# Peptides against a protein of PDB entry 4KTY: the designs that were tried, part 20

Target 1, 266 residues: chain A of PDB entry 4KTY
Amino acid sequence: YVLNDIGVIFYGEVNDIKTRSWSYGQFEDGILDTCLYVMDRAQMDLSGRGNPIKVSRVGSAMVNAKDDEGVLVGSWDNIYAYGVPPSAWTGSVDILLEYRSSENPVRYGQCWVFAGVFNTFLRCLGIPARIVTNYFSAHDNDANLQMDIFLEEDGNVNSKLTKDSVWNYHCWNEAWMTRPDLPVGFGGWQAVDSTPQENSDGMYRCGPASVQAIKHGHVCFQFDAPFVFAEVNSDLIYITAKKDGTHVVENVDATHIGKLIVTKQI

## One batch from the design tools (peptide; made by RFdiffusion4, then SolubleMPNN)

Design b1_p9_7_s3 (from b1_p9_7 with L3R D7P)
Fold by OpenDDE base, seed 3:
Structure b1_p9_7_s3 (fold): chain B 266 residues (1-266), chain A 9 residues (1-9)
Amino acid sequence: as target 1 above (266 residues)
Amino acid sequence: QYRLPFPSL
């Protein structure tokens, strides 16, 4: 989980699982220096740089460009006119070296690019890390642990009222660490995500969230456990919005989200 | 060409 500099990332559809190669390159020249530079740009206190909890949380913020001029600019417009299309990247090295050289955010990334770069960052700093792919991954926008899908009376989605969304797949990272800030048993793999999805206490970041805590329904533990829980376990609530303003729950689907979670075993 | 993720409802 630290020594492999080449990996695979799962993508595609739940019924058609695909893999792509990704070069992490954590041992390549200039990469460690760039990871240190990222922490410098974050103005991270030196005393915290040996703490994987703080490092992974800062990394989740800094691998995306939002808030802090971090590494990658996300784009989902399918144009990508002012940079490199997300699908053109094959590894982390070129991205990180460009960031270090230009001192400006690199364009463009999507979830697997964010996860790939973040995986390099974690491994480079000695934190065991892996990429996780969740098929039918929920994005809870209002922090209520459910996906509220508003429907018109004709059954079509009301896009004005519906703020939540589901990704066909989403990639994030798991980092291995002890969690002395949590009860015993909630160390080990921690979910962390650098794809800018939701604001977490003032910044676009996510985690570390204890995988064990989430598996046992404990969403009260820091950081961002409710959001990660919702990504893998939220119910879809289909609500018909009547013209008079009344809302009626038409259906609940408890099986759609988190249909398959895949990671490479090393 | 890789299939990009997209939001669905």
Scores: peptide ipSAE 0.077, ipTM 0.749, DockQ to the pose 0.156
Fold by OpenDDE base, seed 4:
Structure b1_p9_7_s3 (fold): chain B 266 residues (1-266), chain A 9 residues (1-9)
Amino acid sequence: as target 1 above (266 residues)
Amino acid sequence: QYRLPFPSL
């Protein structure tokens, strides 16, 4: 989880799982220096750089460009003008070296690119890390731990009535660390996510959230446990928006979100 | 056939 410099990222759909190779390159020239530079750009106190909780949280913020001129600009509009399409990247090295050289955010990334670069960052700093792919991954925008799906009277989805969404797949990271700030048993794998999805106490960042805590429904633990819980375990609430402005809950699906979570065990 | 993530619903 630290020494491997080439990995596999799962993507696609739950019924058609795909894999892509990703070169982390954590030992290549300039990469460690770039990771240190990232922490410098974050103005991270030196005393905190030995704490994997702080480091992973800062990394989740800085791998995306929002708020702090971090590493990667996200784009999902399929235009990708003035940069590299997310699918063209094959590893973290070119991205990190470009960031270090230009001192400007690199265009463009999506979830697996963010996860790939973040995995390099964590591994460079000696934090065991892996990429996780969640199929049918919820994006809870209003922090209600449910995925609201609004339907027209004809049964078609009305995406204008909510900012909640479900991705066919989403990639994030798990980092291994102790959690002395949490009750006993909630150390180990921590979910962290650098894809800019939601604001967390003033910045687009996510985690570390205890995987064990989430598995046991403990969403009260820092950081961002409700959001990560929602990604993997939200109920789908199908709501029909009637012409008279009334909302009717037509169906609840508790089995759709987080249908498959895949990570490499090596 | 590199499929990017897209909203499933």
Scores: peptide ipSAE 0.110, ipTM 0.776, DockQ to the pose 0.162
Fold by OpenDDE base, seed 5:
Structure b1_p9_7_s3 (fold): chain B 266 residues (1-266), chain A 9 residues (1-9)
Amino acid sequence: as target 1 above (266 residues)
Amino acid sequence: QYRLPFPSL
C-alpha cells in the first residue's frame, strides 16, 4: 500500500463495474518535494507533519483548491474550457508537478482524480493508502444521515427542495494509521476524502473517519463520521411536497445507498 | 470514453 506506484480505480455503475489504471508515481522526481510544498502551503507546523491523523486531514483539505488554493479545482459542468478535462488525466505526477511549478490550483478534477492525487500524497509521506469506490454514494448536505428526496405531486423530483444527492459512484481514500485519539479498536483503515463535498469545521475536507467506527455506527467519533456514515448507509426518504405546503413521507428505502463498496488490494 | 460520475437520483 506504499510501494506500488500504479493502481486501479473502480468506476462506472454497480451493474457495470469498470476499471482504469492510475499512475501514482510517488517515487518520481519532484513528487515528494511537491507533497512537502503542499504541507508548507497549508502552513502545517513541523510537529504535525509526523502525525498521520493531521497529515491526512490536511491532505484532504489541500488536494482540493477550495479554501486554501490547494492542488485541484473540481469541475462537473462538462465544459473544462480553461484546463484539462478530468478524464484526460492518467496519473498524479503531471498534476502535482504542475501545481508545484505554477503554484496555482490545477484544472480540473473529479472524484477519481482527487482520490488518485490524494493517494500519491499519502503514499509519498509513508501513509499506507488505497482508493475506495462506493456505488450509490450519498451526499448528505444537512447532516441528518438521510437522503431527503422531495417529490412533486406528479412523482418527479423537486430539484429546488432536494439538496441531498446520490452519486452513481464516488471515490475516496482509506489511510492506515493508529488512532490514539479514539478508543482501542478504531485504528486501522481511516476514510479520508479530498473531493470537495461538505464543509468540515471551516474547510472542505473529510476525515480521517475510522472505518471500524462507521461499521459499528459510532458517528460521534472524529472526524466527519456522520458524513462518511451517510455516504454508505443513508436511508432514502421520499417526501411529497404538496402544493398546500405539507410534506408527506411516501417511502423509505434502506437498501439503495452503499450498495457496493470496492477497493483493490494494491 | 471514461464515464463521469453523475447523480443517480
Scores: peptide ipSAE 0.131, ipTM 0.786, DockQ to the pose 0.159
Fold by OpenDDE base, seed 2:
Structure b1_p9_7_s3 (fold): chain B 266 residues (1-266), chain A 9 residues (1-9)
Amino acid sequence: as target 1 above (266 residues)
Amino acid sequence: QYRLPFPSL
C-alpha cells in the first residue's frame, strides 16, 4: 500500500466493471518535494505533519483547487479548452510536477484523477492508502442520510426539486491509521475524499471517516461520517410532488445505493 | 477511451 507505484482504478458500471492503470509515481524525482510543497501551501504546522489524521484531512482539501488554490480543478461539463481532459491523464506525476512548477491549480480532474493524485500524496508521505470505487454512489446535499428523488406526476424525475444525486460510480481513498481521537476499535481504514463534493466545516474536504464506524452506523464520529455513510447506505425516497403542492412518498429503495465497493488488494 | 461518471438518476 506504500511501495506499489502502479495501480488499478475500477470504473464503469456494476454489471460491466472496467479497470484503468494509474501510475502513482510516489518515488519519482520531485514528487516528495511537491507533496511537502502542498503542505506548505496549506500552511500546515510542522507539528501536525507527522499526524496521519491531520495530513489526510489537509490532503483531502488541498488535492482539489477549491478554497485554497490546491492541486486540481474539477470539471464535469465536457468542456476542457483551458487544460487537459480528465480522461487523458495516466498518472499523478505530471499533474503534481505541473502544480509545483506553475504554482497554479492544474486543469482538469474528475473523481478517479483526484483519487489517483491523493493516493500518491498519501503514499509519498508514508500513509498506507488505496483507491476505492463505489458503484451507485449517493451524493447527499442536505445531510439527511437519504436520497430524496422528486417525481413529476408522470413518473419522470423533477430535476428542479431533486437536489440529491447518485453517481454511477465514484472513487475515493482509504488511508490506514490509528484513531486515538475515537473509541477503541475504530482505527484502521479511514475514508478520505479529495473530490470536491460538500463543504466540511468551511472547506471542500472529506474525512478521515472510520470505515468501521460507518459499517456500524456510528455517524457521530469525526470526520464527515454522515456524508460517507450516505454515499454507501442511503435509501432512495421517491416522492411525487403534486400540482397542489402535496408530497406523496411512492416508494423506498434500500438496496440501490452502494451495491458494490471495490478496491485492489495490493 | 475512458467512461466518465454520470448521474444514474
Scores: peptide ipSAE 0.167, ipTM 0.799, DockQ to the pose 0.160

Design b1_p9_7_s4 (from b1_p9_7 with L3K D7P)
Fold by OpenDDE base, seed 4:
Structure b1_p9_7_s4 (fold): chain B 266 residues (1-266), chain A 9 residues (1-9)
Amino acid sequence: as target 1 above (266 residues)
Amino acid sequence: QYKLPFPSL
């Protein structure tokens, strides 16, 4: 989880799982320096740099460009006119070195690119890390632990009534650390996500969230456990928006989200 | 393949 410089990222569909190679390059020249530079840009106190909780949270914020001119600009519009298409990246090294050289955010990333770069960052700093792919990954935008799907009276989806969405797949990271700030048993793997999805206490960041806590339904623990829980276990709530403005719950599907969570076993 | 939200749930 630290020494492997080449990995596999799972993507595609739950019924058509695909893999791509990703070069983490945590031992390549300039990469560690760049990771330190990222923490410098974050104005992270030296006293915090030895704490994997703080480091992973800062990394979650800084691997994306939002808020702080971090490493990667996300784009999902399929235009990518002013940079490199997310699919063209094959590893973290070029991205990190470009960031270090230009001192400007690199264009462009999507979830696997964010996860790849973040994995490099974590591993460079001695934090065991892996990439996780969740198929049918929910994006809960209103923090209600459910995926609201609004339907018109004719049964068509009204995408304007909610910002909730479901990704065919989403990639994030798990980082291994102790959690002295949590009850006993909630150390180990922590979900962290650098893809800019939701604001977490003023910044686009996510985690560390205890995987064990989430697995046991403990969403009250810092950080961002409700959001991560929703990604893997949201109920789909089908709501008919009637012309009179009333909303009627038509159906609930508790089985759709998080159908498959895949990570490379090492 | 680019990541897209499922348009039709």
Scores: peptide ipSAE 0.035, ipTM 0.713, DockQ to the pose 0.370
Fold by OpenDDE base, seed 5:
Order: sequence, then C-alpha cells, then structure tokens
Structure b1_p9_7_s4 (fold): chain B 266 residues (1-266), chain A 9 residues (1-9)
Amino acid sequence: as target 1 above (266 residues)
Amino acid sequence: QYKLPFPSL
C-alpha cells in the first residue's frame, strides 16, 4: 500500500463500473515536503505528526480548501472556468506541487481527485492507504442515519425539502492504523474522507472511522461513524409532502444505499 | 466520470 505509487480508482455507476489510472507519486521530488507543508499550514503540533489518527484527521481537513485554505477546491457545477476540470487530473503530483508553489487552494477537485491526493498524503507519510468507491453513496445532511426523500404529490422529488442526497458513486480513503482510543478489535482499516461533505466538530473533515465499528453498527465511536455509516447503509425514506402540509411515508428502501463497495486489492 | 446526484426513482 505505501510503496505503490500508481493506482486504479473505480467510478461510474453500479451497472457501468469504470476505472481510471491515478499516479500517486508519493516518492516524487517535493511531494514529501509538500505533505509536511500541509501539516504546517494546519498548525499541527510535532507530537501529533507521528500519530496516524491525528494525521489522517488533519489530512481529511486539509486536502479540501474549506475552513483552512487547504489543497483542493471542490466544484460540481460543470463550469470550472477558473481552474482545471476535475477530469483533467491524472495524478496527485501536479496538484500538490501547485499548492506548495502558489500557497493557495488548487481548482478543481471532485471525490476521486480528493481521494487521490489524500491517498498520496497518507502514503507519503507512511500510512497504508487505499481508495474505496461506494456506489449509491448517501449524504446524510441532518445526521439522522436515513435518506429523507421528499416527493411532490405527482411523485417528483421536491428538491427544496429534500436536503439529503445520493451520489451515483463516491470515493474516499481507508487508512490502516491501530486505534488505541477505541476498544480492542476496532483498529485496522479506518475510513477517512477529504471531500467536503459535512462539518465535523467545526471543520469539513471525516474520520478516521473504524471500518469494523461501522460494520458492526458501532456508530458511537469517533470519528464521524454516523456519517460513514449513513453513506453505506442508510434507508431511503420516501415522503410525500401533501399540499395541506402533512407528510406521508410512502415507501422505505433498505437495499439501495451502498449497493456496491469496491477497492483495489494491493 | 463526474459525481452526480443519483435519482432513486
């Protein structure tokens, strides 16, 4: 995991799975220095820099530009007029070196770009890491562990009322570490996500969340286990908003979210 | 390639 400097990222849709190559380049000139610079910009104390829990959490915050002038600006508007379209990136090196040179956030990223850069960051700092793709990935906006989909009486989605969302796919990272802050058995792979989705205790960051904890429904364990759990296991709740202001639950789908989770085995 | 909202209906 640490030694592999090129990878494959899964994307697309569950019925049309696609792959793209991504160059992590964790051994390229200036990349380690840039990763150290990222931690400097985060004002991370020296004692924390040896702790993969702290490093991965800081990385999840700093790979996105929100809150802290981190590495990548996310954009999903299909315009990308003031930077590079997310699809144009082929690896982490150019992004990280541009960030180091300009000292300003790089435009633009989406989930696989965030995951690619974050994977480089983790691997560069000696943390085994991989990218995970979740098809039908939920974004729980109100932290209720379900996807509330509001429908008009005609059956169309009410976009004003529906705050939760489902992505065709989402990419995040898993980092390997011990979790002495958790009970025995919840070390190993930890979900971490640098794509800015939700605020976690004051910043757009996510994880590390124990994959084992998520798998066993332990959403009370730090960090961001409820959010990660929802990404892979939320129920879809279809609610009809009646003209009289009443809400009626029309259907519940417990099988749609997290339909397929894929990672490249190294 | 871009991440898109996916309709559940």
Scores: peptide ipSAE 0.066, ipTM 0.778, DockQ to the pose 0.400
Fold by OpenDDE base, seed 3:
Structure b1_p9_7_s4 (fold): chain B 266 residues (1-266), chain A 9 residues (1-9)
Amino acid sequence: as target 1 above (266 residues)
Amino acid sequence: QYKLPFPSL
């Protein structure tokens, strides 16, 4: 979880699972220095740099460019005219070295790119880390722990009313650490996510959220446990918006989200 | 493959 510099990332569809190699390169020249530079750009206090809770939370913010001119600009427009298409990246090294050299965010990333770079960052700093792929991953936009899907009377999705979304797959990271700030038993793997999805107390960041706490339905613990819980366990609520402005719940699907969560121990 | 956001039906 720290020593392996080449990994496998799962992607694709739940019924057509695919793998891609990713070079983390945490031992290559300039990479550790770049990770330190990232923490410098975040203006992270020196006393916090040895705390994996603080480091992973700062990393989740700084691997994306939002708020703080962090490492990667996310784009999902399928154009990518002013940078490198997300699918063209094969590892973290070129991205991190470009960031360090240019001192500007690198274009472009999507979830597996964010997760790959974040995995390098964590491993460079001695935090055991792995990439996790969730198939049918929910994006709760209104923090109600459910996917509200609004339908027109004809059954088509009302895109104006529907704010929540589902990814066919989403990649994030799990980082291994103790959680002295949580009850006993909620250390170990912590979910952290650098893909900019939702604002968490003023910044696009996510985690660390205790995997054990989430597995046992404890969403009250810091950080961002409700959001991570929703990613893997949200119900889909299908709501018909009537012409008179009333809403009717047509259906509830409790099985669609989080169909498969995959990680590879390397 | 690119990531695809969509509402489930």
Scores: peptide ipSAE 0.042, ipTM 0.732, DockQ to the pose 0.392
Fold by OpenDDE base, seed 2:
Structure b1_p9_7_s4 (fold): chain B 266 residues (1-266), chain A 9 residues (1-9)
Amino acid sequence: as target 1 above (266 residues)
Amino acid sequence: QYKLPFPSL
């Protein structure tokens, strides 16, 4: 997990799983210096730099450009003016070195690019890390742990009222650490995500969230356990809004989200 | 990656 400098990232569709090679390059010249520079840009206290909880949370914020002029600008509109299309990247090294040289956010990334760069950051700093891909990954935008699907009278989805959404796939990271801030048994793999999706206590960041806690429904545990839980285990709630402002649940689908979670075991 | 449409009822 720390020593591997090349990996495989899963993507595509649940019924047509694809893989892409990604060069992490955590041992390449200038990469460690760049990871230290990222923490310097975050104004991270030196006392926290040895704590994988703090490091992974800061990395989650800083690998995206939001809030803090971090490493990568996300784009999903298929228009990549003044940058590199997300699909053109083959590894983390060029991105990190460009960031260090220009001192400006690099354009552009999507989830696997964020996850690839974040994986390099974690491994470079001695944190065991891997990339996880979730197919039919929920994006809960109101922190209620469900996908709220508003229906028109004809049974079609009201796209204006429906704010929650589902990715065909989403990539994030798992980092291995102890969690002395949590009850015994909730150390080990922690979900962390640098793709800017939701605000977490003032910044676009996510985690570390205990995989064991999420697996057992302990969404009250820091950090961002509700959001990560929703990504893998949200129910689809089909709602008709009445004129009087009341909501009627028409249907519930507990099988749509999180159809497959995959990672390369290395 | 892209956002999937929700199935209609």
Scores: peptide ipSAE 0.652, ipTM 0.955, DockQ to the pose 0.895

Design b1_p9_8_s1 (from b1_p9_8 with L3V D7P)
Fold by OpenDDE base, seed 2:
Structure b1_p9_8_s1 (fold): chain B 266 residues (1-266), chain A 9 residues (1-9)
Amino acid sequence: as target 1 above (266 residues)
Amino acid sequence: QYVLPFPSV
């Protein structure tokens, strides 16, 4: 997981899974220096740079440009003016080197680009890491661990009331580390995500969240376990907004979210 | 061509 500099990212639809090659390039000239520069820009204490918990959390914040002038600007508008379309990137090296040379955020990324660059960052710093793709990935924005889908009386979605969303697919990372800050058994793979989705204690970052904790429903464990849990295990709650302002739960679907979670075995 | 992610409800 540390030594491979080329990987595969899964994407597409759950019934039409596709793969894309991605060059991580963690051993290429200037990449380690760039990763150190990223931590310098984050003003990360030297004492914390050997702690994979702190490093992965800082990385999740700094790989996106929000809050801290980090590496990548996200864009989903399909215009991508004054930058590179997310689909044009083939690896992490050009992005990281551009960031280092320009000292400005690089345009543009989407989830697999964020995950690719973050994977390089982690591996470059000696943290075993892999990219994970979740099909039907929930985005819970009110931290209630469910997807609230509001319907008009005619059955159409009320887009004004419906704030939560489900991605057809989403990519994030898992990083391998011990978790002495958690109970025994919750080390190993930790979910971390640099795609800017939700604010976590003042910054757009996510994780590390123990995969074992998530699997066993321990959402009280730091960091961002409720959000990651929701991504893979939210129920869809269909709510009809009545004309009188009342809400009626019409249906609950506990099977839609997290249909498939895929990662390459390196 | 790369399939872009898109949100749904």
Scores: peptide ipSAE 0.134, ipTM 0.786, DockQ to the pose 0.160
Fold by OpenDDE base, seed 3:
Structure b1_p9_8_s1 (fold): chain B 266 residues (1-266), chain A 9 residues (1-9)
Amino acid sequence: as target 1 above (266 residues)
Amino acid sequence: QYVLPFPSV
């Protein structure tokens, strides 16, 4: 989880699981310097740099460019003319070295690229980390722990009313640490996510959220446990929007989200 | 890629 500099990332569909190699390169020349530079750009106090809770939270913010001119610019519009298409990246080294050299965000990333770079960042700083892929990953954007899917009377999705979304797959990271700020038993693997999905107390960041806490339904613990819980456990609520403006729940699907969560062991 | 599922049975 720290020494392996080459990994496998799972992607694709739940019924057609695919793998891709990713070079983390945490021991390559200039990579540690770049990770320190990232924390410098975040204006992170030296006293916090030894705390994996603070480091992983700062990393989740800084691996994306939002808010703070961090490492990667996300793009999902299939227009990558001013950078590298997300699918062209094969590892973290070129991205991190470009960021360090240019001192500007690197274009472009999507979830597995964010997760790959973030994995390098964590491992480089001595935090055991792995990439996790969730198939049918929910994106709750109103913090109600459910996916509200609004339908027209004809059964088509009302895209104007439907704000929540589901990824066919999403990649994030788990980082190993103690959680003295949480009750006993909620240390170990912590979910952290650098893909800019939702604002967390003023910044696009996510975690660390205790995997054990989430598995036991505890969403009251810092950080962002409700969001991570929703990614893997949300019910789909199908709501018909009537012409008179009223809403009727037509169906609830409690099995669609989080069908499979996969990670590669070292 | 975003997926918007349809209602099931």
Scores: peptide ipSAE 0.025, ipTM 0.668, DockQ to the pose 0.449
Fold by OpenDDE base, seed 1:
Structure b1_p9_8_s1 (fold): chain B 266 residues (1-266), chain A 9 residues (1-9)
Amino acid sequence: as target 1 above (266 residues)
Amino acid sequence: QYVLPFPSV
């Protein structure tokens, strides 16, 4: 997980899984220096730089440009006029070196680009890391562990009544570490995500969230476990919005979200 | 071509 400098990212749809190679390049010239520079830009205390919990949380914030002039600007508008389209990137090296040289956020990224760069950052700093792809990945915007889907009386979806959404796929990272701040058994793989999805205690960041804790339904442990839990296990709540303003739950689907989670084993 | 993520319901 640390030594491989080329990886595979899974994408596409659950019934049409695709793979893309990604060059992490954690051993390329200037990349480690750039990762150190990222921590410098974050004003990370030197004493914290040996703590994978702090490093992974800072990394999740700094790989995206929001809040702190971090590495990548996300864009989903299909224009990409002032940078590189997300699909054009083939690895982390060019992105990180551009960031170090320009000292400005690099345009543009989407989830797999964020995950690729974040994977390089973690591996550079000696943290075992892998990219995870979740198919039918929920984005819970109101932190209720549900995906609210509003229907008109005619059965058509009204997307204006909620900001909740489901991605056909989403990529994030898992980082291996001990969690002395959590109960015994909740170390190991920790979910971390640098794609700017939700605000976490004042910054667009996510994790580290214990994968073991989430698997056992424990969302009370830091960091951002409810959000990560929702990504993989939200119930779809189909709600009919009546003309009189009342809401009626028509159906609940507990199986749609997180149908498949894929990661490379080496 | 690379498949971009998109919202689904």
Scores: peptide ipSAE 0.140, ipTM 0.778, DockQ to the pose 0.163
Fold by OpenDDE base, seed 4:
Structure b1_p9_8_s1 (fold): chain B 266 residues (1-266), chain A 9 residues (1-9)
Amino acid sequence: as target 1 above (266 residues)
Amino acid sequence: QYVLPFPSV
């Protein structure tokens, strides 16, 4: 996991799985220096830099530009006039070197770009890491562990009534570490995500969340386990918004979210 | 063509 400098990222639709190569370049000149610079920009104490829990959490914050002038500016508006379209990136090296040189956030990224850069960051610092793609990935915006889908009376989706959303696919990272802060058995793979989705205790960051804990429905463990759980196992709640202002639950789908979770090693 | 992520209900 640490030694591979080229990877594969899964994307597309659940019924039309696609792959693209991504160059992590963790051994390229200037990349380790840039990763150290990222931690410097985060004002991370030296004592914490050897702790993969702290490092992965800081990395999840700093790979995105929000809050802290981190590495990548996200853009989902299909307007990329002031930078590079997310789809044009082929690896982490150019992004990280641009960040180090300009000392300004790089434009632009989306989930797989964030995941690619974050994977480089983790691997550079000796943390085993991989990219994970979740098809039908929920974004729980109100921390209720469900995905609210509001329907008009005609059955069409009303996206204005909730900030919850389901991505056709979303990419994040898993990092391997011990979790002495958790009960025995919840070490190993930890979900971490640098795509700015939700505020976690004051910053746009996510994880590390124990994959084992989440698989067993334990969402009480730090960090951000409820959010990650919702991404992979949220129930879809179809709610009809009636003209009289009443809401009626029409259906519950417990099978749609997290329909397929893919990584290169699975 | 590259498929961008998009909301899918």
Scores: peptide ipSAE 0.168, ipTM 0.792, DockQ to the pose 0.164

